# Peptides against a protein of PDB entry 5FRP: the designs that were tried, part 58

Target 1, 225 residues: chain A of PDB entry 5FRP
Amino acid sequence: VEWTESIPQIIATREDISKELNQALAKTFIDSDPRVRRTSVMIFNKVPVTEIWKNITNKAIYTSLLHLAREKHKEVRELCINTMAKFYSNSLNEIERTYQNKEIWEIIDTIPSTLYNLYYINDLNINEQVDSVIFEYLLPFEPDNDKRVHRLLTVLSHFDKKAFTSFFAFNARQIKISFAISKYIDFSKFLNNQESMSSSQGPIVMNKYNQTLQWLASGLSDSTK

## One batch from the design tools (peptide; aimed at target 1 Y120)

Design b2_p30_3_s3 (made by RFdiffusion4, then SolubleMPNN; from b2_p30_3, 13 letters changed)
Fold by OpenDDE base, seed 1:
Structure b2_p30_3_s3 (fold): chain B 225 residues (1-225), chain A 30 residues (1-30)
Amino acid sequence: as target 1 above (225 residues)
Amino acid sequence: SEKEEIEKIQENSVSGNLKLLEYEKLKEKE
């Protein structure tokens, strides 16, 4: 743990990191101690993206980072998901694609697919986190149409079949949520009107209101889990 | 070796277990 905690400072101060150091760092991502794995992930948050690409050249480190998205330790997993999404976005914005970094980009370009594949675990906490990082880092709001389309095409260009399916399901779900919220509002307005409540439609609308509320609530994660 | 690294990473993976747990929870709610 202590050794791994020193890595951000080393990367920030040195122009080049030896092959041996990269190999040692790679081993920390698969360490049996969750604290070591956590500290390793934090390197990607503490060090500027340009310095990471410059100094971390062992592809096994990047591959191992992506695997931690399915980590059994909740804290490490959640940290990894946020970290890899942010790192992907920063890389797209700040790192040029060259012949020298091609092998690393081949790994980094799989981050969107890795994230979208997490939906198949069908865990509400994971789903919520993936939703969040998609909107924040992967496909953020962009007013420029050309930039927005370019980012979207970049993300989609490396999807596997499952990720594509998940992508369409995600978008369909967003539309459904929007519709449900709209209906919730309409039903609420109806139920707040005394004349409407006393009508024959009152009980029917109440049932629909409850169903809508239940559906919306069922999509929320349990904070105790 | 790369193989050993992959095996260690797999040991820490919960993807299979999480899927099973969620499936079991869904069945319990039915």
Scores: peptide ipSAE 0.022, ipTM 0.590, DockQ to the pose 0.027
OpenDDE base, seeds 2, 3, 4, 5: peptide ipSAE 0.038, 0.017, 0.007, 0.013; ipTM 0.582, 0.493, 0.410, 0.467; seed 2 fails the geometry check

Design b2_p30_3_s4 (made by RFdiffusion4, then SolubleMPNN; from b2_p30_3, 10 letters changed)
Fold by OpenDDE base, seed 5:
Structure b2_p30_3_s4 (fold): chain B 225 residues (1-225), chain A 30 residues (1-30)
Amino acid sequence: as target 1 above (225 residues)
Amino acid sequence: SEEEEIEKIKENSVYGNLLLLEYKKKLEKE
């Protein structure tokens, strides 16, 4: 009987301890030392997603994590971008949406928008990283059409206007690249045919080919920057 | 600063505790 009476007190104490830990952790995310911030971000990489959701209940921690994606320190920023993307993906796969975790999900659901909004910084390195995490974590390759569509809809459902704009711009770029590559192949085939080269269309095709190559070269250079 | 050191210690402690919790849960499932 005495043991049973102590259980509520123990639970309460654990909750208090958890609260204190969360408060302490929240402070580390906004610490002036980038090493401290880095270590804090690494928690999300080293601890299973289920345990993070269970133990990290302070909303400020998640908000701060997202904010670090725009911090000045390059290494921490890069780590944060990768971490938040991965965490988002893992959360979608492993964490159920409940009434209890709704408030945290409201923050986590903004991760895609947060990432896509980074394109507006107009930094080539950031753009490359965002591209990478989108393909790796946000919209990974999924052969199952239903799963792919479901993931896509989930990601898009929380987009702000800016994120949508960047999303479409990115997709448009990919389509253009694909089209350009296809045309390059066609032109290459045409140019390799001597009979076609001697035709009246030869110079026209050659000009289009050169334009395509220039565009591809520019696009590839932009992807490397 | 001393304050930064304290925060670093707290960070490490929180990180360590979270890892420990994970480890314990894995052991309980095994």
Scores: peptide ipSAE 0.029, ipTM 0.473, DockQ to the pose 0.016
OpenDDE base, seeds 1, 2, 3, 4: peptide ipSAE 0.028, 0.026, 0.000, 0.000; ipTM 0.492, 0.482, 0.239, 0.250; seeds 1, 4 fail the geometry check

Design b2_p30_4 (made by RFdiffusion4)
Pose (drawn by RFdiffusion4):
Structure b2_p30_4 (pose): chain A 225 residues (1-225), chain P 30 residues (1-30)
Amino acid sequence: as target 1 above (225 residues)
Amino acid sequence: FTLEEETEFLLSLHEKSNDEIIEELSEYIS
């Protein structure tokens, strides 16, 4: 851990080495101890994306980084998901493509598909995290009308069938969810004024809204929240 | 069906052909 903690500054201060470092971090990314794996993925977080692209070039680093996204260990998996997504975003907003660096890009480009494939594991927390992460770094809410799409296509550019099916299923759910929140408000407004304390639908509508709110809460990790 | 069960069902469609997937998603949205 002590050794792994020093790399970001070294990479940030010297290009003298990209050989031994690439040789070592590869082992450091698959070490038995999760602390070192965390401290390893923290590199992609602490040192700027450009210096990563410049200094570390070994194929195994990126594959291990993305590989850990499906790991049992939680603290590593979450930081991994967040990191490789923010990295994917920054890895397009700063670094162009040439004849030589494309060789590794096929990994950076399969990041969204890998991210979308996490939904298939069916974990509430992970689904929530991927949800949060995608709209934070991948498909941002800014800044304009045209580029969102221009990049949306580049995000969709490298998908497997599962990524598409899930990408669309996430969208198919959106309408059903909208049809829910809209009725949720249409039912929640029932308390604006006295419509039926026990009249028209008092004994029935309360137990439609009260039971309807559970349907939206069934997808969240903490439904009681 | 819970939102979780509906999500698991939609995610299981990946194993079917493309036309079957489009039909079942269309049915779901309808």

Design b2_p30_4_s1 (made by RFdiffusion4, then SolubleMPNN; from b2_p30_4, 19 letters changed)
Fold by OpenDDE base, seed 1:
Structure b2_p30_4_s1 (fold): chain B 225 residues (1-225), chain A 30 residues (1-30)
Amino acid sequence: as target 1 above (225 residues)
Amino acid sequence: MSEQEEMNYLLSLVELSEEEQKKKIEEFIK
């Protein structure tokens, strides 16, 4: 009975502690010392995503993280860009969408747009970094077509107009190439099966295969010019 | 845990490998 009576107090105390912790952490993201800001970003980089979502409940912290992508301090900015991309990917893979975490997800879902908007800064180094994190974390190579499509749709579903424009300008072609390569591999496997070649679907597959090859060839030629 | 203890816990995970992080988390839940 005494233990049961202590539970509400423990829960209340824990909530209070959590609130204070979040408030303290929020201040570190706007600290004047770049080293402090860097350390804060590193938490998101190295701490397991499940623990972050559990312990960091203040939405302002996530907003502040995203803001650091435009930080003047180069090291902090570069770290933040990598961190937020990785965190986005890990969240998609490991965190369930619930009513309780809806507000945080609304912020996290803007990470792709935040990253694609960095192309408008027109900085070569930033562009290269954005390209890198997109292919590593946002739209990673996935041999399963359904998973690839699902990820792509997830990323695109929260794009603003500027992000869409950047996507089509910089990365759409590369994504198409990736899909084409995957189809090419599938077609090659199909063509190597004699039974499949003798089927009524054989000519249809061959036609698609040839179209894919032509598309790939044209894309590669344009990249060399 | 105090606020400071929780912060220290989170910060301590930063320098650990993924495997070590998992172990530490498991110990904490226990």
Scores: peptide ipSAE 0.026, ipTM 0.392, DockQ to the pose 0.011
OpenDDE base, seeds 2, 3, 4, 5: peptide ipSAE 0.016, 0.016, 0.018, 0.024; ipTM 0.373, 0.371, 0.389, 0.434; seeds 2, 3 fail the geometry check

Design b2_p30_4_s2 (made by RFdiffusion4, then SolubleMPNN; from b2_p30_4, 19 letters changed)
Fold by OpenDDE base, seed 3:
Structure b2_p30_4_s2 (fold): chain B 225 residues (1-225), chain A 30 residues (1-30)
Amino acid sequence: as target 1 above (225 residues)
Amino acid sequence: MSEQEEMNELLSLVKLSEEEQLKKINEFIS
């Protein structure tokens, strides 16, 4: 009977310890040493998402993770951007939304917006990384239309105005690229036909082909910088 | 500690008791 009476106290004590533990862990994410911050971020890469959600309950840790996306230290920043995108995707796939984890989800749901807002920094390397993680983690290829739409709606559901603007700009860019590629193919087919090339349209198409090629090359160059 | 030791210590926290976790974290951040 005595042990039964101790159970509530034990539970309360454990909860307190858990809180303190999480608070202490949160300090590692804001440590002055970038190596410590890097190591802390790597927890999200090395530990299964389910275990992270189970054991890391302090919202400050997740908030701090998101802040590292704008970290001055390049390596930490790049790691963080990749980590948070992957973590977001894994969370969507593996973590159920409950009342207990609501506060954490409120933070995690801002990851897409956080990432899209990085475009406003106007850094080519950051832009490329954001593009990469969007295709890999946020909006991955999904052949199932319903799943694809659901993912898209989930990603967009918590966008701020700036993120929406960036999203549309990104999509517009992709559409333009796709259109340019399509035209390039059409022009190439035309140019490969000798009869078409000898026509009055030949020189015109050749010019458009060259312009398209130049535009594509410029875009690719920018994306590889 | 080396980076690997730091990582191992942080990862080990997932498997330790809360009390031991707190102890190690406090030692780590000191």
Scores: peptide ipSAE 0.026, ipTM 0.493, DockQ to the pose 0.011
OpenDDE base, seeds 1, 2, 4, 5: peptide ipSAE 0.025, 0.024, 0.026, 0.025; ipTM 0.497, 0.488, 0.480, 0.495; seeds 2, 4 fail the geometry check

Design b2_p30_4_s3 (made by RFdiffusion4, then SolubleMPNN; from b2_p30_4, 16 letters changed)
Fold by OpenDDE base, seed 5:
Structure b2_p30_4_s3 (fold): chain B 225 residues (1-225), chain A 30 residues (1-30)
Amino acid sequence: as target 1 above (225 residues)
Amino acid sequence: MTLQEEMKELLSLVELSDEEQEKKINEWIS
């Protein structure tokens, strides 16, 4: 009986510890040392999503995580972008939406918009990374039509206007890339045929080929950047 | 554990290897 009466106190103590931990963790996300910020982001990458949701209850932590996607430190930013995308995907797959966690979900649901808004920075390196995490985590390959549509609708349901704009731009770019690649192949085949190249169409196709290559190249970031 | 102690412990992760960080984080989150 005496032991049972102590349970509430134990629970209260644990809650206090959890609160303190959350407060401490929140501060690490805004630390001036990029190594500290990096380590903080890695928590979301190393710990199972279910445990994160269970133990990290301070909304400021999640908000701060999302803000790091725009920080100037390249390594931390890149890590954050990847981590938040992965965390979003894992959350969708493993975490139920409840009344208790609704406030956290409100933040997490902004991750797609946060990522798509990064396109407005107009940095090729960032754009490539955003493209990558979209394909890998936000809108992964899914052969099941219902699941694919459901995921898409989920992602889009919380988009702001800017995110929608970038989303459509992204899709348009993909179509253009596919078209360009197709044309590149066609042009290459044409140019490899000596008879065709010697024809009156040869110079025209060569020009189009070069234009296509230039367009494709312009979309790629410098590997040294 | 006090907030100050928690902060110190969190900051100590910076100097740890990825494996050690993961282990320690998992211990804390449990």
Scores: peptide ipSAE 0.028, ipTM 0.376, DockQ to the pose 0.011
OpenDDE base, seeds 1, 2, 3, 4: peptide ipSAE 0.000, 0.000, 0.007, 0.005; ipTM 0.243, 0.247, 0.230, 0.261; seeds 1, 2 fail the geometry check

Design b2_p30_4_s4 (made by RFdiffusion4, then SolubleMPNN; from b2_p30_4, 18 letters changed)
Fold by OpenDDE base, seed 3:
Structure b2_p30_4_s4 (fold): chain B 225 residues (1-225), chain A 30 residues (1-30)
Amino acid sequence: as target 1 above (225 residues)
Amino acid sequence: MSLNEEMKELLSLVELSEEEQKKKIEEFIK
């Protein structure tokens, strides 16, 4: 435990973590003591994502992190689910895909599927947590439509069949609503601009606006029934 | 394509095989 607690500081101070250190760290993720596993997961929360990618090169560590999402110890599992979702989001935002980190990305790209597959456990607490991390980290609110769509496509690009099924069952509707709301706001801004209304695009935007409103109204009505 | 059209296209992926889904997504990103 004490050794593992020192790892964040070591990673922060050293540019290159030795192969031996990576191997030792990998063992802590599969330690029989939940406290050790917890501490290991916390490394991903305490160390900047860029430093993790730079210094943690043993793919077994990342694989083990994902595996902990299904472990029996509730506290470690919950921490892991939050951690891996956050790590995924941070990685997408801050880490460039290169040939050198390809193997790690292959693992990290499975995080969305790993999370959505947790719905099949049929545990209410897990479901709530998965819902939370999806909206907080995987598919966060993004006012830029292009960025939001890009994120969505990125998340979906690595889905297995089960993850797709879960996505459509639990979250697709909420995501659609979010998109529609964003578009509604954009249309409203456009409609409030007199110069835009006088343009040839005015009627087209108005039509799209009305369609969006109708869709929103129908979706909200179904959620209240 | 409008955001609505993109969303409709994404929703249509559910009916495709995993391989077809991957192919379509790759084509979309490209």
Scores: peptide ipSAE 0.006, ipTM 0.293, DockQ to the pose 0.101
OpenDDE base, seeds 1, 2, 4, 5: peptide ipSAE 0.000, 0.000, 0.000, 0.000; ipTM 0.265, 0.307, 0.244, 0.261

Design b2_p30_5_s1 (made by RFdiffusion4, then SolubleMPNN; its pose is not in this set)
Fold by OpenDDE base, seed 3:
Structure b2_p30_5_s1 (fold): chain B 225 residues (1-225), chain A 30 residues (1-30)
Amino acid sequence: as target 1 above (225 residues)
Amino acid sequence: SEKEKETLERIKKIYEENKEEIEELAEKLL
């Protein structure tokens, strides 16, 4: 653990990390102690993305990071999911694609697929986390249409079949959520209008409002509502 | 770009071929 905790500083100070250090680091990602694995994941979160790409050259490290998305230890898994999503986003923003880093990019480009495949685990907590990292890191808000489309296509271009399936399922859910939110907004506007509340439509709108609130409160679990 | 077009075509194909599975998974995610 203590050795692994020193790695971020070493990476930050050294221009070239030895092959031996990379090999040693690779072992920490598969260590039996979850604390060691956690610390290893934190390297990707603490060290600037440019320094990671420069100094971590062992492919096994990146592959091992991605595998931790299915880690048994909840805390390590959750950290890993967040870390890899952020790392992916930062890499897209800051790392150029070159011939030299092609092999690492081939791994990193699978991060979106790796994340979307987690929906097949059918775990509510995992699903919520994946939802979160999608909006925060994979497909963040982008006001520029061309950039938004380009980002979307970049994310999707490396999907496997299962990831695409999950993507469409996710989007289907999001459409329903968006509809519910729109209704909620409309109801809120209605509630703010005293004249509308006193109308014959008041009770009808209130009933729909209550149904919408119930649906939202249930965690969006009722596909029929 | 050509790459983007290929991606879109792949997306379309996968969607059409897996509608049932998508719906089933969507129900689980809701």
Scores: peptide ipSAE 0.171, ipTM 0.776, DockQ to the pose 0.637
OpenDDE base, seeds 1, 2, 4, 5: peptide ipSAE 0.166, 0.153, 0.157, 0.176; ipTM 0.770, 0.766, 0.771, 0.776; seed 5 fails the geometry check

Design b2_p30_5_s2 (made by RFdiffusion4, then SolubleMPNN; its pose is not in this set)
Fold by OpenDDE base, seed 1:
Structure b2_p30_5_s2 (fold): chain B 225 residues (1-225), chain A 30 residues (1-30)
Amino acid sequence: as target 1 above (225 residues)
Amino acid sequence: SKEEEETLKRIEEIYKENKKEIEELAEKML
């Protein structure tokens, strides 16, 4: 435990012990003591994403991180699910795809599928956590439609069939509501512009606005039942 | 397991229902 707690500092300061560190860390992720596994996962929360990608080059570490999503120890599992979702989001935002990191990206790109496959465990607590991390980290609220669509496409592009099925079962409707709300806001802004209302596009926008409102009303009514 | 099969079946049913609803809504938004 104490050794693993020192790893974040070592990663930040020492490039020369990278191989030995990676080998040692790979062992701590599969340690029999849940506290050691927990501390190993915490490295991904304590160290900046850029430093993780730079210093952790052993594929087995990332694979082991993903496997902990199905950990028997509840606290370690819950921490791992949050950690991998956050790490995925941070990686998408801050890490470029290069030839050197391609093999790690191939693993990281499976995080969405790994998370969506947890719905098949049929555990309400796991489902709630998966829902939470999806909307916090995987598909966060983004006011820019292009960025939101790009993120969605990125997440979906690596789905296996099961993940895709669970996405449509659990999240697709909620995501659509988010898009509709965004359109509603845009239409409201448009309608408040007097110049736009007098344009030939005014009736078309108004029709789309009404359709969006009707859809929102129907979606909200179903969520309250 | 039998439980996993039942869960899979349920998810597939929900998927079919939601897919139909999404398609219908998409057609209305077009």
Scores: peptide ipSAE 0.034, ipTM 0.531, DockQ to the pose 0.070
OpenDDE base, seeds 2, 3, 4, 5: peptide ipSAE 0.034, 0.035, 0.012, 0.032; ipTM 0.554, 0.555, 0.311, 0.542; seeds 3, 4, 5 fail the geometry check

Design b2_p30_5_s3 (made by RFdiffusion4, then SolubleMPNN; its pose is not in this set)
Fold by OpenDDE base, seed 5:
Structure b2_p30_5_s3 (fold): chain B 225 residues (1-225), chain A 30 residues (1-30)
Amino acid sequence: as target 1 above (225 residues)
Amino acid sequence: SKEDKETLERLKKIYEEYKEEIEKLAEEML
């Protein structure tokens, strides 16, 4: 516990964390003592996202973080759910996708699915928490229409089958959003076709496209109200 | 953007794969 509690300060003060430190940290996430696991999760809350991505390079740490969302210890689980959702949002906002961080992004991109899959536990407290973090971190209120749509597309693009099923099952509005997105894709294809753009249908499709975008944007904002 | 295009292609693939399931779920909820 004491060692793990020092990690945030180490990450904040050191330019690089050694491989050995990453390996040691990876062990703390799977420690038998829930206090050690809790402290490990808290690192992601105490350290800026940019510093985490820079210094925590062992993919096992991220994988282990995601696994804690289903652990038996309630406090650690609840902390983990909030932490991973926040970390996902912060990562999307602040971390660029590069070749070097690709493997970590592959794990982080599963966070939405990991969270939505928690609905299958059929626990009301977990469901409420998942709802909360979805609206706070995964699909937050954003007044900019393009940013809202982009975030939604990003989240949905990495869903597994179970996540999609839960996404649609628990929110009727989300089903409507999915249809709107489908139309958006079709309109985007049409708009990208130069021959179609020059047609008499061009203005009509453009209008429908804009309406769809506005609806998507408003839908995302309303889901957070 | 290139990223947006890739995201759209991924989404398209997902929707094509799960379209029937989505439609079924929509029918059940409507």
Scores: peptide ipSAE 0.019, ipTM 0.418, DockQ to the pose 0.107
OpenDDE base, seeds 1, 2, 3, 4: peptide ipSAE 0.018, 0.017, 0.010, 0.014; ipTM 0.395, 0.348, 0.250, 0.336; seeds 2, 4 fail the geometry check

Design b2_p30_5_s4 (made by RFdiffusion4, then SolubleMPNN; its pose is not in this set)
Fold by OpenDDE base, seed 5:
Structure b2_p30_5_s4 (fold): chain B 225 residues (1-225), chain A 30 residues (1-30)
Amino acid sequence: as target 1 above (225 residues)
Amino acid sequence: SKEFEETLERLKKIYEENKEEIEKLAEEML
């Protein structure tokens, strides 16, 4: 643990990290102690992305990082999911694709698939976290159409079949959520009008409103069942 | 633009071929 905690400073201060250090670091990601694994993941949060790419050249480290997304230890897993998504986004923004870093990019480009595949675990907490990192890091809001399309194409270009399926399912769910929210707003406006409430449509709208509220309160579950 | 169109066609194909699985997964996510 103590050694791993020193790594961020070492990476930040040194221009090059030895092969031996990379090998040692790789072992920390698979250490039996979850505290060691946690500290190892935190390196990616504490060190600038450019310095990570420069100094961490052992592909096994990146592979091991991605595997921690399915970690049994909840805290380590949650940290890894956030870290991996953020690292992907930062890499896309700051790291140029070169011949020298091609092998690392081949791993990093699988991060979106790795994340979308977590939906198949069917864990609500994991799903919520994956939803969050998608909006924050993978496919963030971008008003520029060309940039948005370029990011989308980049993400999708490395999807496996399962990730594509999850992607479509995710979007379908988001459409349903948006529709429900829209209905809630409309119903709320209607209910705020006393004349509308006294009309023959009042009870009908009230019933739909209550159904929508219940759906939203239940954690945005599928109301179509 | 061309790359986008090609990707879109690929996505459409994947969607059509896996529609049932997509719907099932969407239900499980909710």
Scores: peptide ipSAE 0.297, ipTM 0.830, DockQ to the pose 0.574
OpenDDE base, seeds 1, 2, 3, 4: peptide ipSAE 0.296, 0.282, 0.291, 0.279; ipTM 0.836, 0.812, 0.817, 0.821

Design b2_p30_6 (made by RFdiffusion4)
Pose (drawn by RFdiffusion4):
Structure b2_p30_6 (pose): chain A 225 residues (1-225), chain P 30 residues (1-30)
Amino acid sequence: as target 1 above (225 residues)
Amino acid sequence: EEIEEEAEEIKEKGEEILEEVNKYTPFIVE
């Protein structure tokens, strides 16, 4: 851990080495101890994306980084998901493509598909995290009308069938959710004024809204929240 | 009064769930 903690500054201060470091971090990314794996992925977080792209070039680093996204260990997996997504975003907003660096891009480009494939594990927390991460770094809400799409295509550019089916299913659920929140408000407004304390639908509509709000809460990690 | 207390409780729970839904999408793959 002590050794792994020092790399970001070294990489940030010296290009003298990209050989031993690439040889070492590969082992450091698959160590038995999760602390070192976390301290390893923290590199992609602490040191700027450009210096990562310049200094570390070994194929195994990126594959291990993405590989850990499916790991049992939680603290590593979450930081991994967040990191490789923010990295994917920054790894397009700063670094162009040439004849030589494309060799590793086929990994950076399979990040969204890998991210979308996490939904298939069917975990509430993970689904929530991927949900939060995608719209934070991948498909941002800014800044304009044209580029969102221009990049949306580049995100969709490298998908496997699963990534597409899940990409679309996430969208198919959006309408059903909208049809829910809209009725949710249409039912929640029932308390704007006295419509039926026990009249028209008092004994029935309360238990439609009350039971309907559970349907939206069934997908969240903490439904009781 | 009993119905009003139950209705206030359901409303508060609904607001809390709505805040969580705004943050997260309740999505599950079949």

Design b2_p30_6_s1 (made by RFdiffusion4, then SolubleMPNN; from b2_p30_6, 12 letters changed)
Fold by OpenDDE base, seed 5:
Structure b2_p30_6_s1 (fold): chain B 225 residues (1-225), chain A 30 residues (1-30)
Amino acid sequence: as target 1 above (225 residues)
Amino acid sequence: DKIKKELEELKKKGESILEQVNKYKPFTME
């Protein structure tokens, strides 16, 4: 643990990390002690993305990072999910694709798929976290349409089949929610009009309104099914 | 079904764009 805690400082101060250090760091990600694994993940949070890409050249480290997203230890898993999403976003923003870093990018480009695949675990807490990191890091709010589309295309381009399915399900849910909210508003307006309530359509609209409310109240269950 | 189709098309477009970008990025042979 103590050794791993020193790594961020080493990476920040040294221009080049030795192969041996990379190998040692790789081992920390698979250490039996969750504290060690946690500390290892924190490296990606503490060290600038540019320095990570420069100094961490062992592919196994990145692969191991991604693997921790499915770890049994809740705290480490949650940290990892946030970390990898953030790292992905930062990498897209700050790291150029070169021939030299191609192999690492091949791994990093799988982060979106890795995250979306977590929906298949069918854990509500995980789903919530994945939703959060998607909105915060993978597909952040971007007012510029071109940038937004570019990011979206980048994310989608590396999706596996499962991730794509999850993505579709998520979007479908959002559309349904939006539609439901819109209808709720319309119904509310209708119901607030006494003349409309007294009409023959009143009971019909009321029923639809109640159904909509029930749907909204039943929770935004990620029915990825 | 329509949304699925649109997403698939979007994915294909994205892949194509990325391929193009990667082809045109001059490998700075440092």
Scores: peptide ipSAE 0.019, ipTM 0.286, DockQ to the pose 0.016
OpenDDE base, seeds 1, 2, 3, 4: peptide ipSAE 0.007, 0.005, 0.010, 0.016; ipTM 0.272, 0.270, 0.328, 0.351; seed 2 fails the geometry check

